# Designs tried in a protein design run: peptides against a protein of PDB entry 3ZOQ. Part 69

Target 1, 223 residues: chain A of PDB entry 3ZOQ
Amino acid sequence: QLLQDSWWNQLKEEFEKPYYQELREMLKREYAEQTIYPDSRDIFNALHYTSYDDVKVVILGQDPYHGPGQAQGLSFSVKPGVKQPPSLKNIFLELQQDIGCSIPNHGSLVSWAKQGVLLLNTVLTVRRGQANSHKGKGWERLTDRIIDVLSERERPVIFILWGRHAQMKKERIDTSKHFIIESTHPSPFSARNGFFGSRPFSRANAYLEKMGEAPIDWCIKDL

## One batch from the design tools (peptide; made by RFdiffusion4, then SolubleMPNN)

Design b2_p16_3_s1 (from b2_p16_3, 10 letters changed)
Fold by OpenDDE base, seed 4:
Structure b2_p16_3_s1 (fold): chain B 223 residues (1-223), chain A 16 residues (1-16)
Amino acid sequence: as target 1 above (223 residues)
Amino acid sequence: SAAAAAEQAYERRLAE
């Protein structure tokens, strides 16, 4: 897949490495032999919507939704018309409590991505009905590099790390330059242990304003 | 349903 120049400049060396070539070959087989999500054209949507230079906020997910029509190539996001998954519903509940946004009638977070919110999963593909089926196949090395190059960027980034999986990446982030917002995961199984009331959206905007940058319009309009 | 169970299992893993 072709990436924007800004990301290509940061990641081109990774694409030449054996691990990525092996991943690519694996994906070719997977997409040919079974149903893989998201659509192959959408794998890098997070990078397509948000250039390297335009990243303001990063929200890390684990891997794509594994149901039909769900995965959009953006962490937590689902295509319009798709029922909002429980974690996403809780994200919107916190959004409403945090900054007063109405809960949208869809689950697409594209508007966030277009404003500089990198909605990155650590693993970018999944087999239908088999969560985390592409774990350990090479994506993690690439997405670690994405985190690394953002950490190395001079212009600060805000990393929102929900849950242990995302928080494990904290060691890769230069906290002398970048900001981290941590809480439990928005999953129903963890949201009441810290996610609710964590106010990540207002906190992120507070950091952005302190940095002299435009805040994110987190409110999502109905379609 | 199986779909509901799968969703629950997925969300449980995310919470870990």
Scores: peptide ipSAE 0.640, ipTM 0.949, DockQ to the pose 0.888
Fold by OpenDDE base, seed 5:
Structure b2_p16_3_s1 (fold): chain B 223 residues (1-223), chain A 16 residues (1-16)
Amino acid sequence: as target 1 above (223 residues)
Amino acid sequence: SAAAAAEQAYERRLAE
């Protein structure tokens, strides 16, 4: 439940600030009085699976899925056995066209996270059936700090920014050290305007090769 | 379906 040492060293000052203490108290009340996703033990799964030092790629999302059993603390990812949401289906379609991966029979992206893909939402909790209900409550300040400390890291990072919400974070990224891959969002309402054909997976691996790092195995095995 | 409608609205917001 505690953060890895590498993330704690980067974020410990944030947890002592009033905004985060207020967020924490709000969340305690929300989880007690409402149905909140993901499970409270899964809120920081993105940081649990991928340490600060192990981050190779960042994929930014907005906030968690708000349906039962969906969110698992990773952007775009759903627990095994859960129907793949439309945006995730399109991500897998692009993955297939980009590098030839088969469409998996589940929607869990944990295998990416374990390889150094930080699947970070800007807001980390949501009320059942109420999309973006925890916007503006303090999460954005913490996740901005996560982006900042990665930007300050000497070892380069690749940021994949789908859609305007994610792209608004570009100003926080030092492009003299880090790489950015941008396109429209994988949502059915925007994918045909640039996401399809953007080939973010092969492009990310090309950058990793330039850095002398192992590429990501983006293909996901069936469960 | 109410669930389907909610999903559609959610996906539309993501596209903005």
Scores: peptide ipSAE 0.631, ipTM 0.948, DockQ to the pose 0.874
Fold by OpenDDE base, seed 2:
Structure b2_p16_3_s1 (fold): chain B 223 residues (1-223), chain A 16 residues (1-16)
Amino acid sequence: as target 1 above (223 residues)
Amino acid sequence: SAAAAAEQAYERRLAE
């Protein structure tokens, strides 16, 4: 996989390590023998849309959607024309309540990514119909490194951590430089326990403005 | 139904 120069410079050492080579070989077998999501060309879309230097906000997910046509290599995001999954619907409900955005007629978060919102899953692939099937195969080590190099960056980053899985990454984040927004997960099974009303979008923009940066336009236009 | 169940299981896992 080819990455932008800014990410390549940060991650090139990882790609040479045995764990990543083993991951790559595993993925070759999986894509050959199984239906794997997202498309292999979309695995690193989060890094493609948002360069290392352009990252303003990070939103961590766990692993990709495992249904046909859903995953597009961005956490929580689905391709246009795809029914919005429950967690994403709740994200848009909170977005509306937080800053007044209309609910879009699609679930693509590409517009966020293009503005510097790194939509990163900790695991970047999944077997069709088998959630978290690629857990523990090496992705977590790479994505931990992504968090690490962002934490080490001088220019501050805002990390939005929904749920315990994402919040486990807090230990990797230098809070003397970076900001953390955390709540329960937007999943219907947890959203009422803290996600709703957490106002992560306005809070993120408040931090950006304090840093003298342009806020994110979180509102998503219909397609 | 199977797809719905899978979606629900996925969302439940995310909530943990």
Scores: peptide ipSAE 0.642, ipTM 0.949, DockQ to the pose 0.867
Fold by OpenDDE base, seed 1:
Structure b2_p16_3_s1 (fold): chain B 223 residues (1-223), chain A 16 residues (1-16)
Amino acid sequence: as target 1 above (223 residues)
Amino acid sequence: SAAAAAEQAYERRLAE
């Protein structure tokens, strides 16, 4: 596994542990025998686009989209040309209302990732059409470690936690130095209960400015 | 329809 040096330094010990070796072997079998998303080369895209030291904001997701061509290794993000899932549509609606960004004609959040927004799912793979099929197979332990090492980082991080699943990770975050933005999930089944109007994007940038860091350009250009 | 149902189930789970 090739990761950026900064992430490798933080996670190298995990990759040597039995749980990860078992996960790796499971994944080899799964990718060989099943249709698994995202593409195996895209599993760690979140870490590829955003180095450990470059992380400014973390947005936690649960597990990847399980439809063809959707998942690209970034939470909530879909490949260009793919119909925007309902949660993503609501994210863009809130983005528009929050800071005035136009709704993009695609669902790729790569531009956020390149600016230091770690788009991390708790579970990084899924079987086609079988949501959460790779839950409890080892990913959670690795991604917990990712949260831990970020929490331990001296330079503050902003964690955006939508929904209860993400908010369960709050206990792993040192709130004495890191900032947390919480609301209900952008899913149509929960967005009206708090996500809409939560203004996570402007709030995140406000924190970044307080830290003396450059804000995120959340607006996404059409492709 | 199957895809729509799967999407709905997924989004419902995310909301929990």
Scores: peptide ipSAE 0.645, ipTM 0.950, DockQ to the pose 0.860

Design b2_p16_3_s2 (from b2_p16_3, 12 letters changed)
Fold by OpenDDE base, seed 1:
Structure b2_p16_3_s2 (fold): chain B 223 residues (1-223), chain A 16 residues (1-16)
Amino acid sequence: as target 1 above (223 residues)
Amino acid sequence: AAEAAAQRAEEERLAR
């Protein structure tokens, strides 16, 4: 498996477990018989861009976008050239209001990932046009383990938990050691109920500074 | 409920 050494050391035992082997066999069949997103090479992009030791911030999503060319293995992120989904647009609106960043002309969050923002979905694959089609197939067990090993890490992490689905993971996080930023989801259906004005970006950087770490440059340049 | 509705709306938009 093409994981960085730091993640491999944390997750190697999971990959040997029956549930993951069954998941892998399921995925092989799915990718062969169906259109699955993201591309199979991009499934673990969150872990590829952000090593275990480099994680500063975690942003949890549910599952990948299920439209053509959208998903790139990072929560909320879309490939360049893809129209920004409504939730992502709201994320950028909050970013602008929070810290003054311009709204980028694309939806790629790779620049965040490269700075230590783990953009993790709880489910890492989806069938075209079928949201949550791979829910309950084993991904949640792996991604729970990812949260667990981060919670166990001595160096503190900031968890940004937008909406109820992400907030359900709070029970797995040692809040005596790690910081949590919670609000409603950035979706148009919930953003006005607390996401807007929540200022997660400045708050995250304030925690990083208190920890003696470099802040995240949240501003995304145009392509 | 709002999140579920949001997901459904995004699904419908992407399915077009």
Scores: peptide ipSAE 0.033, ipTM 0.701, DockQ to the pose 0.105
Fold by OpenDDE base, seed 2:
Structure b2_p16_3_s2 (fold): chain B 223 residues (1-223), chain A 16 residues (1-16)
Amino acid sequence: as target 1 above (223 residues)
Amino acid sequence: AAEAAAQRAEEERLAR
């Protein structure tokens, strides 16, 4: 797919590798034979909204929501008009408690993405109703490379790693240069074990200010 | 494992 020049320069070599060719062929079959999310045009929305150079913060997810109309190619985010998933509701509860933002009437995080928050899933597609159905098919290798090239970037990045799956990527991050914010996952099953009260939004902005960068406006306006 | 299972269960509940 066509990426912004900044991402293309970082990832072009991956797209020529056999694993990615195999992934692409798999995806062609899946999209033809099954209902796959997100829409094929939305797979790389995280990279479309946030250029390589504009990345300030990374928030890692696992894979897209697998329900109709939910996934929009951004981790944790849902299209407007879609009921907020429980994990996203908890994210907004923490946002409210952390920095006083109102709970938005929708679940779109596009406003974060446009400000330099890379909302990246480790797996970028899913079959309808089948969580992690595209795990181990090649996405993880590409998204690992995305993390790697960000880690190699001179300009510091803040990585927000919620839960064990995201935290497994910590070994790929140069912590001498980049900042990591870790907690349990926002899922109802784990949020009370450390996510609530972790204040990732204020902490991220504190790091940005220390770097002389503009903070993120985390507050989301109603639609 | 518990977090991943929790996420899957939550997603499955939303899909129903």
Scores: peptide ipSAE 0.045, ipTM 0.722, DockQ to the pose 0.104
Fold by OpenDDE base, seed 5:
Structure b2_p16_3_s2 (fold): chain B 223 residues (1-223), chain A 16 residues (1-16)
Amino acid sequence: as target 1 above (223 residues)
Amino acid sequence: AAEAAAQRAEEERLAR
Protein backbone atom coordinates (compact mmCIF):
# COMPACT_ATOMS: atom_id res chain seq x y z
CA GLN B 1 0.00 0.00 0.00
CA LEU B 2 1.73 3.11 -1.29
CA LEU B 3 1.07 6.60 0.00
CA GLN B 4 0.88 9.74 -2.08
CA ASP B 5 4.28 11.26 -2.74
CA SER B 6 3.68 14.19 -0.38
CA TRP B 7 2.98 11.89 2.58
CA TRP B 8 5.69 9.43 1.57
CA ASN B 9 8.28 12.19 1.72
CA GLN B 10 7.17 13.03 5.27
CA LEU B 11 6.76 9.48 6.60
CA LYS B 12 9.21 7.26 4.67
CA GLU B 13 11.69 7.22 7.57
CA GLU B 14 9.00 5.94 9.95
CA PHE B 15 8.26 2.94 7.75
CA GLU B 16 11.88 1.80 8.05
CA LYS B 17 11.87 1.92 11.87
CA PRO B 18 11.59 -1.29 13.93
CA TYR B 19 8.33 -0.23 15.62
CA TYR B 20 6.56 0.06 12.27
CA GLN B 21 7.97 -3.20 10.97
CA GLU B 22 6.70 -4.89 14.13
CA LEU B 23 3.32 -3.21 13.68
CA ARG B 24 3.15 -4.39 10.07
CA GLU B 25 3.97 -7.97 11.03
CA MET B 26 1.36 -7.84 13.79
CA LEU B 27 -1.23 -6.54 11.32
CA LYS B 28 -0.43 -9.30 8.82
CA ARG B 29 -1.19 -11.87 11.52
CA GLU B 30 -4.29 -10.02 12.73
CA TYR B 31 -5.83 -9.71 9.26
CA ALA B 32 -5.10 -13.37 8.57
CA GLU B 33 -6.42 -14.73 11.87
CA GLN B 34 -9.11 -12.21 12.93
CA THR B 35 -11.72 -9.92 11.44
CA ILE B 36 -10.00 -6.52 11.40
CA TYR B 37 -11.47 -3.15 10.45
CA PRO B 38 -11.24 -1.28 8.23
CA ASP B 39 -10.44 -3.32 5.13
CA SER B 40 -6.65 -3.46 4.79
CA ARG B 41 -6.88 -1.37 1.61
CA ASP B 42 -8.69 1.38 3.55
CA ILE B 43 -6.27 1.74 6.50
CA PHE B 44 -4.62 4.86 5.05
CA ASN B 45 -7.72 6.38 3.42
CA ALA B 46 -7.27 9.60 5.39
CA LEU B 47 -3.85 10.07 3.78
CA HIS B 48 -5.11 8.90 0.38
CA TYR B 49 -7.95 11.43 0.22
CA THR B 50 -5.98 14.31 1.73
CA SER B 51 -2.36 14.89 0.66
CA TYR B 52 0.16 16.41 3.06
CA ASP B 53 0.15 19.67 1.12
CA ASP B 54 -3.65 19.80 0.80
CA VAL B 55 -4.40 19.46 4.53
CA LYS B 56 -6.42 22.45 5.70
CA VAL B 57 -8.14 20.94 8.74
CA VAL B 58 -7.39 17.94 10.96
CA ILE B 59 -10.09 16.13 12.93
CA LEU B 60 -8.64 13.58 15.35
CA GLY B 61 -10.42 10.38 16.33
CA GLN B 62 -9.30 7.54 18.56
CA ASP B 63 -9.71 4.25 16.68
CA PRO B 64 -11.99 2.82 13.96
CA TYR B 65 -15.54 1.62 14.47
CA HIS B 66 -15.42 -2.10 15.25
CA GLY B 67 -18.75 -3.18 13.71
CA PRO B 68 -19.26 -4.82 10.31
CA GLY B 69 -19.13 -2.49 7.32
CA GLN B 70 -18.69 0.67 9.43
CA ALA B 71 -15.08 1.84 9.29
CA GLN B 72 -13.73 3.32 6.06
CA GLY B 73 -10.33 4.58 7.25
CA LEU B 74 -11.63 8.07 8.17
CA SER B 75 -12.26 9.31 11.72
CA PHE B 76 -15.97 9.43 12.67
CA SER B 77 -16.99 8.43 9.12
CA VAL B 78 -19.03 5.37 8.16
CA LYS B 79 -19.63 3.78 4.78
CA PRO B 80 -22.86 4.62 2.95
CA GLY B 81 -25.75 2.40 3.98
CA VAL B 82 -24.45 2.13 7.56
CA LYS B 83 -26.50 3.51 10.43
CA GLN B 84 -24.95 6.72 11.73
CA PRO B 85 -23.29 6.15 15.13
CA PRO B 86 -24.40 8.44 18.00
CA SER B 87 -21.31 10.66 17.91
CA LEU B 88 -21.65 11.15 14.16
CA LYS B 89 -25.32 12.04 14.54
CA ASN B 90 -24.31 14.71 17.03
CA ILE B 91 -21.64 16.00 14.63
CA PHE B 92 -24.36 16.47 12.01
CA LEU B 93 -26.67 18.12 14.54
CA GLU B 94 -23.94 20.63 15.37
CA LEU B 95 -23.25 21.10 11.65
CA GLN B 96 -26.91 21.90 11.10
CA GLN B 97 -27.08 24.36 13.98
CA ASP B 98 -23.71 25.92 13.14
CA ILE B 99 -24.05 26.59 9.41
CA GLY B 100 -27.50 25.31 8.39
CA CYS B 101 -26.55 22.09 6.60
CA SER B 102 -29.18 19.40 6.23
CA ILE B 103 -28.64 16.06 7.95
CA PRO B 104 -27.38 13.68 5.26
CA ASN B 105 -28.99 10.29 4.66
CA HIS B 106 -25.57 8.62 5.10
CA GLY B 107 -22.50 8.94 7.31
CA SER B 108 -19.67 9.23 4.79
CA LEU B 109 -17.32 12.17 5.35
CA VAL B 110 -15.34 11.51 2.15
CA SER B 111 -16.46 14.88 0.75
CA TRP B 112 -14.68 16.61 3.65
CA ALA B 113 -11.53 14.54 3.12
CA LYS B 114 -11.44 15.47 -0.57
CA GLN B 115 -11.49 19.16 0.38
CA GLY B 116 -8.50 18.97 2.73
CA VAL B 117 -10.04 17.72 6.00
CA LEU B 118 -7.67 15.05 7.33
CA LEU B 119 -9.93 12.64 9.21
CA LEU B 120 -7.20 10.95 11.25
CA ASN B 121 -7.60 8.31 13.95
CA THR B 122 -4.65 7.90 16.32
CA VAL B 123 -5.03 4.12 15.97
CA LEU B 124 -5.86 2.97 12.45
CA THR B 125 -7.11 -0.61 12.96
CA VAL B 126 -9.32 -2.57 15.35
CA ARG B 127 -10.56 -6.13 15.90
CA ARG B 128 -14.24 -6.78 15.31
CA GLY B 129 -16.20 -6.06 18.46
CA GLN B 130 -13.07 -5.14 20.44
CA ALA B 131 -12.63 -1.39 20.80
CA ASN B 132 -9.01 -0.29 21.36
CA SER B 133 -7.74 -3.82 20.65
CA HIS B 134 -4.85 -2.37 18.62
CA LYS B 135 -4.01 0.41 21.09
CA GLY B 136 -0.32 0.61 22.00
CA LYS B 137 0.83 -1.51 19.05
CA GLY B 138 2.70 1.21 17.14
CA TRP B 139 0.00 3.24 15.37
CA GLU B 140 0.21 6.05 17.92
CA ARG B 141 3.89 6.58 17.12
CA LEU B 142 3.16 6.90 13.41
CA THR B 143 0.14 9.17 13.92
CA ASP B 144 2.12 11.31 16.35
CA ARG B 145 4.65 11.74 13.54
CA ILE B 146 1.81 12.76 11.20
CA ILE B 147 0.80 15.45 13.71
CA ASP B 148 4.45 16.49 14.10
CA VAL B 149 5.13 16.93 10.38
CA LEU B 150 1.92 18.94 10.01
CA SER B 151 2.93 21.07 12.99
CA GLU B 152 6.31 21.67 11.34
CA ARG B 153 4.66 22.71 8.05
CA GLU B 154 4.91 26.41 7.27
CA ARG B 155 1.41 26.63 5.80
CA PRO B 156 -1.04 26.81 8.74
CA VAL B 157 -3.36 23.96 9.72
CA ILE B 158 -6.56 24.00 11.78
CA PHE B 159 -6.71 21.21 14.38
CA ILE B 160 -10.15 20.27 15.69
CA LEU B 161 -9.68 18.45 19.00
CA TRP B 162 -12.87 16.94 20.38
CA GLY B 163 -12.52 15.43 23.84
CA ARG B 164 -9.60 14.62 26.13
CA HIS B 165 -7.91 11.99 23.96
CA ALA B 166 -7.53 14.35 21.01
CA GLN B 167 -6.62 17.28 23.28
CA MET B 168 -3.67 15.28 24.65
CA LYS B 169 -2.04 15.92 21.26
CA LYS B 170 -2.11 19.70 21.76
CA GLU B 171 1.45 19.69 23.13
CA ARG B 172 2.68 18.52 19.71
CA ILE B 173 1.10 21.46 17.86
CA ASP B 174 2.94 24.74 17.32
CA THR B 175 0.21 27.23 18.22
CA SER B 176 2.33 30.09 16.88
CA LYS B 177 1.58 28.78 13.37
CA HIS B 178 -1.52 26.61 13.73
CA PHE B 179 -5.04 27.13 15.01
CA ILE B 180 -6.76 24.81 17.49
CA ILE B 181 -10.51 24.38 17.97
CA GLU B 182 -11.28 22.51 21.21
CA SER B 183 -14.50 21.25 22.75
CA THR B 184 -15.93 18.24 24.53
CA HIS B 185 -16.44 15.08 22.51
CA PRO B 186 -19.55 14.69 20.28
CA SER B 187 -20.50 11.54 22.24
CA PRO B 188 -24.00 11.67 23.76
CA PHE B 189 -22.36 11.58 27.20
CA SER B 190 -20.29 14.73 26.60
CA ALA B 191 -21.84 16.69 23.72
CA ARG B 192 -24.09 18.82 25.94
CA ASN B 193 -21.09 19.82 28.04
CA GLY B 194 -19.55 21.96 25.30
CA PHE B 195 -19.62 20.26 21.89
CA PHE B 196 -23.08 21.54 21.01
CA GLY B 197 -22.80 25.23 20.31
CA SER B 198 -19.01 25.05 19.81
CA ARG B 199 -19.52 25.86 16.09
CA PRO B 200 -16.30 24.23 14.86
CA PHE B 201 -17.32 24.36 11.19
CA SER B 202 -17.97 28.09 10.93
CA ARG B 203 -14.92 28.81 13.10
CA ALA B 204 -12.72 26.69 10.86
CA ASN B 205 -14.03 28.44 7.74
CA ALA B 206 -13.59 31.87 9.30
CA TYR B 207 -9.95 31.04 9.96
CA LEU B 208 -9.44 29.67 6.44
CA GLU B 209 -10.86 32.88 4.99
CA LYS B 210 -8.56 34.92 7.24
CA MET B 211 -5.63 32.99 5.77
CA GLY B 212 -6.87 33.67 2.24
CA GLU B 213 -7.85 30.05 1.65
CA ALA B 214 -11.07 28.62 0.28
CA PRO B 215 -13.48 27.52 3.01
CA ILE B 216 -14.65 23.94 3.37
CA ASP B 217 -18.06 23.04 2.00
CA TRP B 218 -19.12 21.12 5.08
CA CYS B 219 -22.61 20.34 3.79
CA ILE B 220 -22.93 16.73 2.70
CA LYS B 221 -25.19 15.76 -0.18
CA ASP B 222 -27.53 12.82 0.05
CA LEU B 223 -26.63 9.69 -1.87
CA ALA A 1 -17.48 17.12 35.78
CA ALA A 2 -15.35 17.44 32.65
CA GLU A 3 -13.35 14.37 33.63
CA ALA A 4 -16.53 12.43 34.28
CA ALA A 5 -17.82 13.46 30.86
CA ALA A 6 -14.59 12.26 29.25
CA GLN A 7 -14.92 8.92 31.02
CA ARG A 8 -18.52 8.56 29.85
CA ALA A 9 -17.45 9.46 26.32
CA GLU A 10 -14.90 6.65 26.38
CA GLU A 11 -17.54 4.25 27.68
CA GLU A 12 -19.85 5.24 24.82
CA ARG A 13 -17.01 4.74 22.34
CA LEU A 14 -16.34 1.26 23.71
CA ALA A 15 -20.05 0.46 23.36
CA ARG A 16 -20.18 1.37 19.66
Scores: peptide ipSAE 0.040, ipTM 0.717, DockQ to the pose 0.171
Fold by OpenDDE base, seed 3:
Structure b2_p16_3_s2 (fold): chain B 223 residues (1-223), chain A 16 residues (1-16)
Amino acid sequence: as target 1 above (223 residues)
Amino acid sequence: AAEAAAQRAEEERLAR
């Protein structure tokens, strides 16, 4: 597969493993027989936009949005012109309260990805209208390896872990090197229980500055 | 599990 050299060097061994070969064969069938999201060319967009070496922040999602035209291969992100999902709206509300950013007129987080925010789902594909339909099919093993190779990296990473699903990955993160920001999930069902007021954006930037790195411009321009 | 379910429910609502 066509990955940036930095990610290819970290993941090439995974792509040769039986589990990934089986996953690929499954995906070939799924894309042929079902409507699968995102577009097959967009599956690895998180890795395309953010190289292994350029990762500053990781935001973990579960699996892609399963509605038409929504998923673009980035966690929580939706293509321009798509109505912002409730969790994303809450993310932008927290962003506004945290650092004063305006609410953008779209839901694309590509600008974050281009700055070193790895917007990674643990499962990278989904059937139309069937949330978590590709859970347990092999993606988690690959994405666990992505977390592992980042954890092994000498240059520190900030992991933003919203909700219990993301927080289960904490055991894979070397907290002696890496920084973790935890809160409840931005979902309307959990946001008021700790996500709102968690200030993940300013906290991430404060840590980046402490490391001598450029902060993320979290504010998203209108399209 | 509740948060994962909440995310799924949100995605499901948008897909409708």
Scores: peptide ipSAE 0.050, ipTM 0.719, DockQ to the pose 0.100

Design b2_p16_3_s3 (from b2_p16_3, 12 letters changed)
Fold by OpenDDE base, seed 5:
Parts: sequence; C-alpha cells; structure tokens
Structure b2_p16_3_s3 (fold): chain B 223 residues (1-223), chain A 16 residues (1-16)
Amino acid sequence: as target 1 above (223 residues)
Amino acid sequence: DEEEAQLRREEERLAR
C-alpha cells in the first residue's frame, strides 16, 4: 500500500542513502561553524506548506537568498519586513501586468505555497554572503527526486521554469502528463529578454481550469 | 501529521 500523497513516503528512502547522510553531516558542521540560511527549521518549508498531493504548480529556484533574515525556505520568497530582492520585484511587476495584482508591501509567497504552489529551490541551503556555496553537496539529488516523483504522479502538475538552470530539469518531466511554462529568468539581467510579458500566472491558471482544478489566487494581500 | 513530524525531526538533526 503506497501512500502517494505524502512527501515523507516519497522521499524516505533518499534520507537513508549515503549521499544524503554525507549531506547531513556536512550541514551539521556548516550550521555549527558558519551562518547558514535559511534557519534549519525552515529548510523544508516548501514541503511543509505544500503536500505532495496538493502540488498544482512548481516554481524552481536555484538556492536561497544569502542575506540576513531573507530566506524562508521558499524559492524567491522573503520574510515579511525584508526588502524585496530584484528578481522578486520583477516577479511582482509581471504579476501586475499579467493579471492586475497590486504590488504587495512584503515579499512573502506563503499564500502561494498554501494554495499548492511548490516553491522549490534545487539547493536548499547557503552560507551567508556566498551564493551557491552548497551547490553540488547532495541537495540536487534530493530535489531531482522531488521532481521525479511529481513527474510520475498521475494528476498533472504545472512546472514554471525560469531561466536555463530550471529548464535543465525538463528532461525529468513527463510532458505527456504535465505542463511546462518557460521563459528567461526574472533577474534584472535577463527579465527583459523574455520574462516580462511571459504571463506565467494567467497561463498557469488557464491550465488549471482546463484540468478542472481551482485556479491560484496569485494576488498577495498586504500585511 | 506524521509526514511533517519526520521532516521536522530531520531539520532538528541539522540544527547545531
């Protein structure tokens, strides 16, 4: 009897594999000796807020924000009271142009997560001030498994893949069942080359409606 | 929620 709606049941075998045990030992040292983000209690927030069965949309990021108080275990999201990073500002600009949402006075995307938007980074931790410092340490293998088990799910998923890094995961996605929305990254360096005007939010909702599912309320209320 | 409990326990193991 497979409990296919549980992240733990989908991933428990990974946590027992040598690669993850090595990752765990590395992270224990890192959290003890360095300033690591997010808080260790927030590492799996994407999975906490969005169960395996509740996933409707996936938005892939690379790794967490590396500044104080920013990362909250959700891709692109920042804790309330934190200045919105440039990529997030551009996400909200596109949101406004796409479906008319106002720009929120904070950067928390928790409301998306609670509606079934899995805000997953491929790497789930980072050293303060050192982008990609935990790249290639084992997180990618775990998060690849997350993508794999979603791809294997019968109920369709929408994958929003901004930029080349996220788009490299396309080969793991069964496009006979699942939908992919692609554009350039929301970063100021790439947003004008395709992200702006890509309308990922309305397109995602169009797919959800076609599948007979409730659309995402992408508009974020002020706090 | 057993699922959440297991993930929380994993996060606790990382907290040093």
Scores: peptide ipSAE 0.508, ipTM 0.910, DockQ to the pose 0.022
Fold by OpenDDE base, seed 2:
Structure b2_p16_3_s3 (fold): chain B 223 residues (1-223), chain A 16 residues (1-16)
Amino acid sequence: as target 1 above (223 residues)
Amino acid sequence: DEEEAQLRREEERLAR
């Protein structure tokens, strides 16, 4: 019988560890007592859309957007109908300059996820209006494991690391077989210091082509 | 498929 590569197989042991059990209990309280984003059913959307074996590219974020209706369990992505956050706007500007894509009329990056772009936040939940409110509660250990198992994978992965927070994960990545694309963060505070002109999309596709894989269609269709 | 189901169950557990 063919053993399928799955995130559950890669992560099942983590879910049984004390740290995650504590995280779970914390999250249960948080969702009961506070407004938490994303919706609990969207927490692992990055893993739902992009299987372990199908990962081609990883884009790391910090934690979910903390405004109403924004977060959809994918780093930098927002639900359709939601105003594009500044960082996302800058991502699309770079996308346009890099490979000529039009700016979409929405902010959903689901099309990337479906093509093998793992849009992973290091922290997967947040309280409404309170950025980093769930930092240091256990998510980072789980998401570190996600990075670790990808690093251990024989088939190469491209890691796009925007900003210092994401770049701190570089030590977990076997650069002898995986590729890293680094720049400043797309945030308005840092984008002009290296993100713009970094051309992460064409560079990622160049690596994919070198590996004999299909490139990502980064252009996003209007809804 | 089974993977997704198990993660979904975890998400449902967190929602409680």
Scores: peptide ipSAE 0.513, ipTM 0.909, DockQ to the pose 0.023
Fold by OpenDDE base, seed 4:
Parts: structure tokens; sequence; C-alpha cells
Structure b2_p16_3_s3 (fold): chain B 223 residues (1-223), chain A 16 residues (1-16)
């Protein structure tokens, strides 16, 4: 009989470790005393939308958007009705140039997640208006484990690593088995230094096709 | 399914 691999089965041991217990206690205080993003029920949205077995592509972000109503638990993604952040705008510009997709009237990447694109931040929470405020508190150890268990998976994964922060995770990825697409970050500060023209979407689909898998429909329709 | 519920319960525990 075929065993089902879920995120809980992959991560349940982490949730019992001291580091995560400490993280949990910190987060409980933070959510009680501060405005924290995303909503607590959206923290693991990347895992909710994309099961362990369904992961085809991983796109790593750093931490959630720290403005009201923005973060939805998916890297680079914003809830519908939210102004597209600069990095996301650049992502859509590259998407248009790469494979001809129209720029959507919203910033939700949920359609990617549902197709097997794990939109993972390395830190899964942030205090309002304070970027990286939850850095070094334990999330990185959990998300490192997420990367590790994907790296250990027999079925290949494509990792899209934009910028130095994401690229630092390359050492955790078995490149004999998995594929990596690297460029500069889509941020306005770095996009012109290599992100534009990097064509990560067509390249990812090319790898998927080589593996005999269905490509991602990267085009996002308007809502 | 039950496994997904475990993650949901964790999120709920973090919320309060």
Amino acid sequence: as target 1 above (223 residues)
Amino acid sequence: DEEEAQLRREEERLAR
C-alpha cells in the first residue's frame, strides 16, 4: 500500500523540539500584544495549498509583507485588492517578457500554489511595519527542515532562488537530484542586475517537461 | 486530511 506523505508527517517532529516550543511561546505573545502578519490562520498557507507530494517548484522569499492586509502566507503574494508591491510588479513584468502573460489586476499567486508552486518564506511572520522583526526566532530552522525534506524527496523539485538570501539555501539542496534557477532579486534595487531576462518561468517549465511532468500555467487571470 | 487538521490546530494555537 502507498504511504501518503504530508507536511505534518514531514514536520511533526519539529513542532515538538525546544526551539519551536520557544518560537510558539514568542508568537503567542506577539500575536496577543502586537499586530503580526499574516493572520495566524494563514501562517502555513504555503503548506496548505501545496502538499509535500505535490510540490513541483519552490520559490523562496525572506519574510512576509509587513503592511496591513498584504501578507497571505505565500512568498511575494498579496491578497486580492492589495496594491502590488514593487518586487511583485517586477515578477509580473518578467513573466510577461518571459512567456507572454498579461499582468493581472491583483497580486495573488494562489493559482501557482494550487499547481504545485511552494511559495515559501524563510520566516513566516512579521510585526507590522518592522521588516525582519521575527528573524532569528526559530522559523528559519523549521523552514530549513522544509527545504531539507524536499531535498531528500526522490521526485525532483525545481528551486527558484532570487537574490543572495535565497541562494544561501542552495547548500541544503541536492543538486544531483533537484534543479536550481538563480538570479538577482526582483526588487527594484536588483532586478536590472539579472532578474529581468532571467526567464525563470519558461526555464522551470522546461525542467518539468524534461521530467515528464505537466508545466505550470504561470499566467494569472484577473479577478 | 487529519494531518492537514494538525497544521490548522497549530495555527490556532499560535493565534491565542
Scores: peptide ipSAE 0.476, ipTM 0.899, DockQ to the pose 0.022
Fold by OpenDDE base, seed 1:
Structure b2_p16_3_s3 (fold): chain B 223 residues (1-223), chain A 16 residues (1-16)
Amino acid sequence: as target 1 above (223 residues)
Amino acid sequence: DEEEAQLRREEERLAR
């Protein structure tokens, strides 16, 4: 997978490590023998849409959606034409309440990615119908490194950490430079316990403005 | 941990 030069410079050493080579060999077998999501060409879409230097905000997810046609290599995002998953619907509900955006008729978050929102899953592949099936296979080490190199960056980043899984990464983030927005997960099981009303979008933009950066246009247009 | 399990169940429902 070809990465932008900015990410390649940050991650090239990881790709040479045994763990990543083992991961790649595993993935080759998985894609050959199983139905794996996302498409192999879309695995690094988060890094493709948002360069290392362009990252303003990070939103961490767990692993890709495991249904047909859903995953597009971006956390929480689904391809156009795909029914919005419950967590994504709740994200849009909070977006509407937070900053007045209309709920889009699709679930693609590509517009966020293009503006510097790194939509990163900690695990970047999954078997069809088997959530977290590729957990512990090496992705977490790479994605931890992604968080680390962002944390080491001089230019500040905003990390949005929904739920306990994402919040476990807080220890890797230099809070003297970077800002963290935490709440419960947007899942229907947890959203009412803190996600709703957390206003992550306006809070993120407030920090961006404080840093002298352009805010994110979080509103998503219909297709 | 419980949250992760709930998320997995939600994801499984989406795969149906």
Scores: peptide ipSAE 0.027, ipTM 0.674, DockQ to the pose 0.101

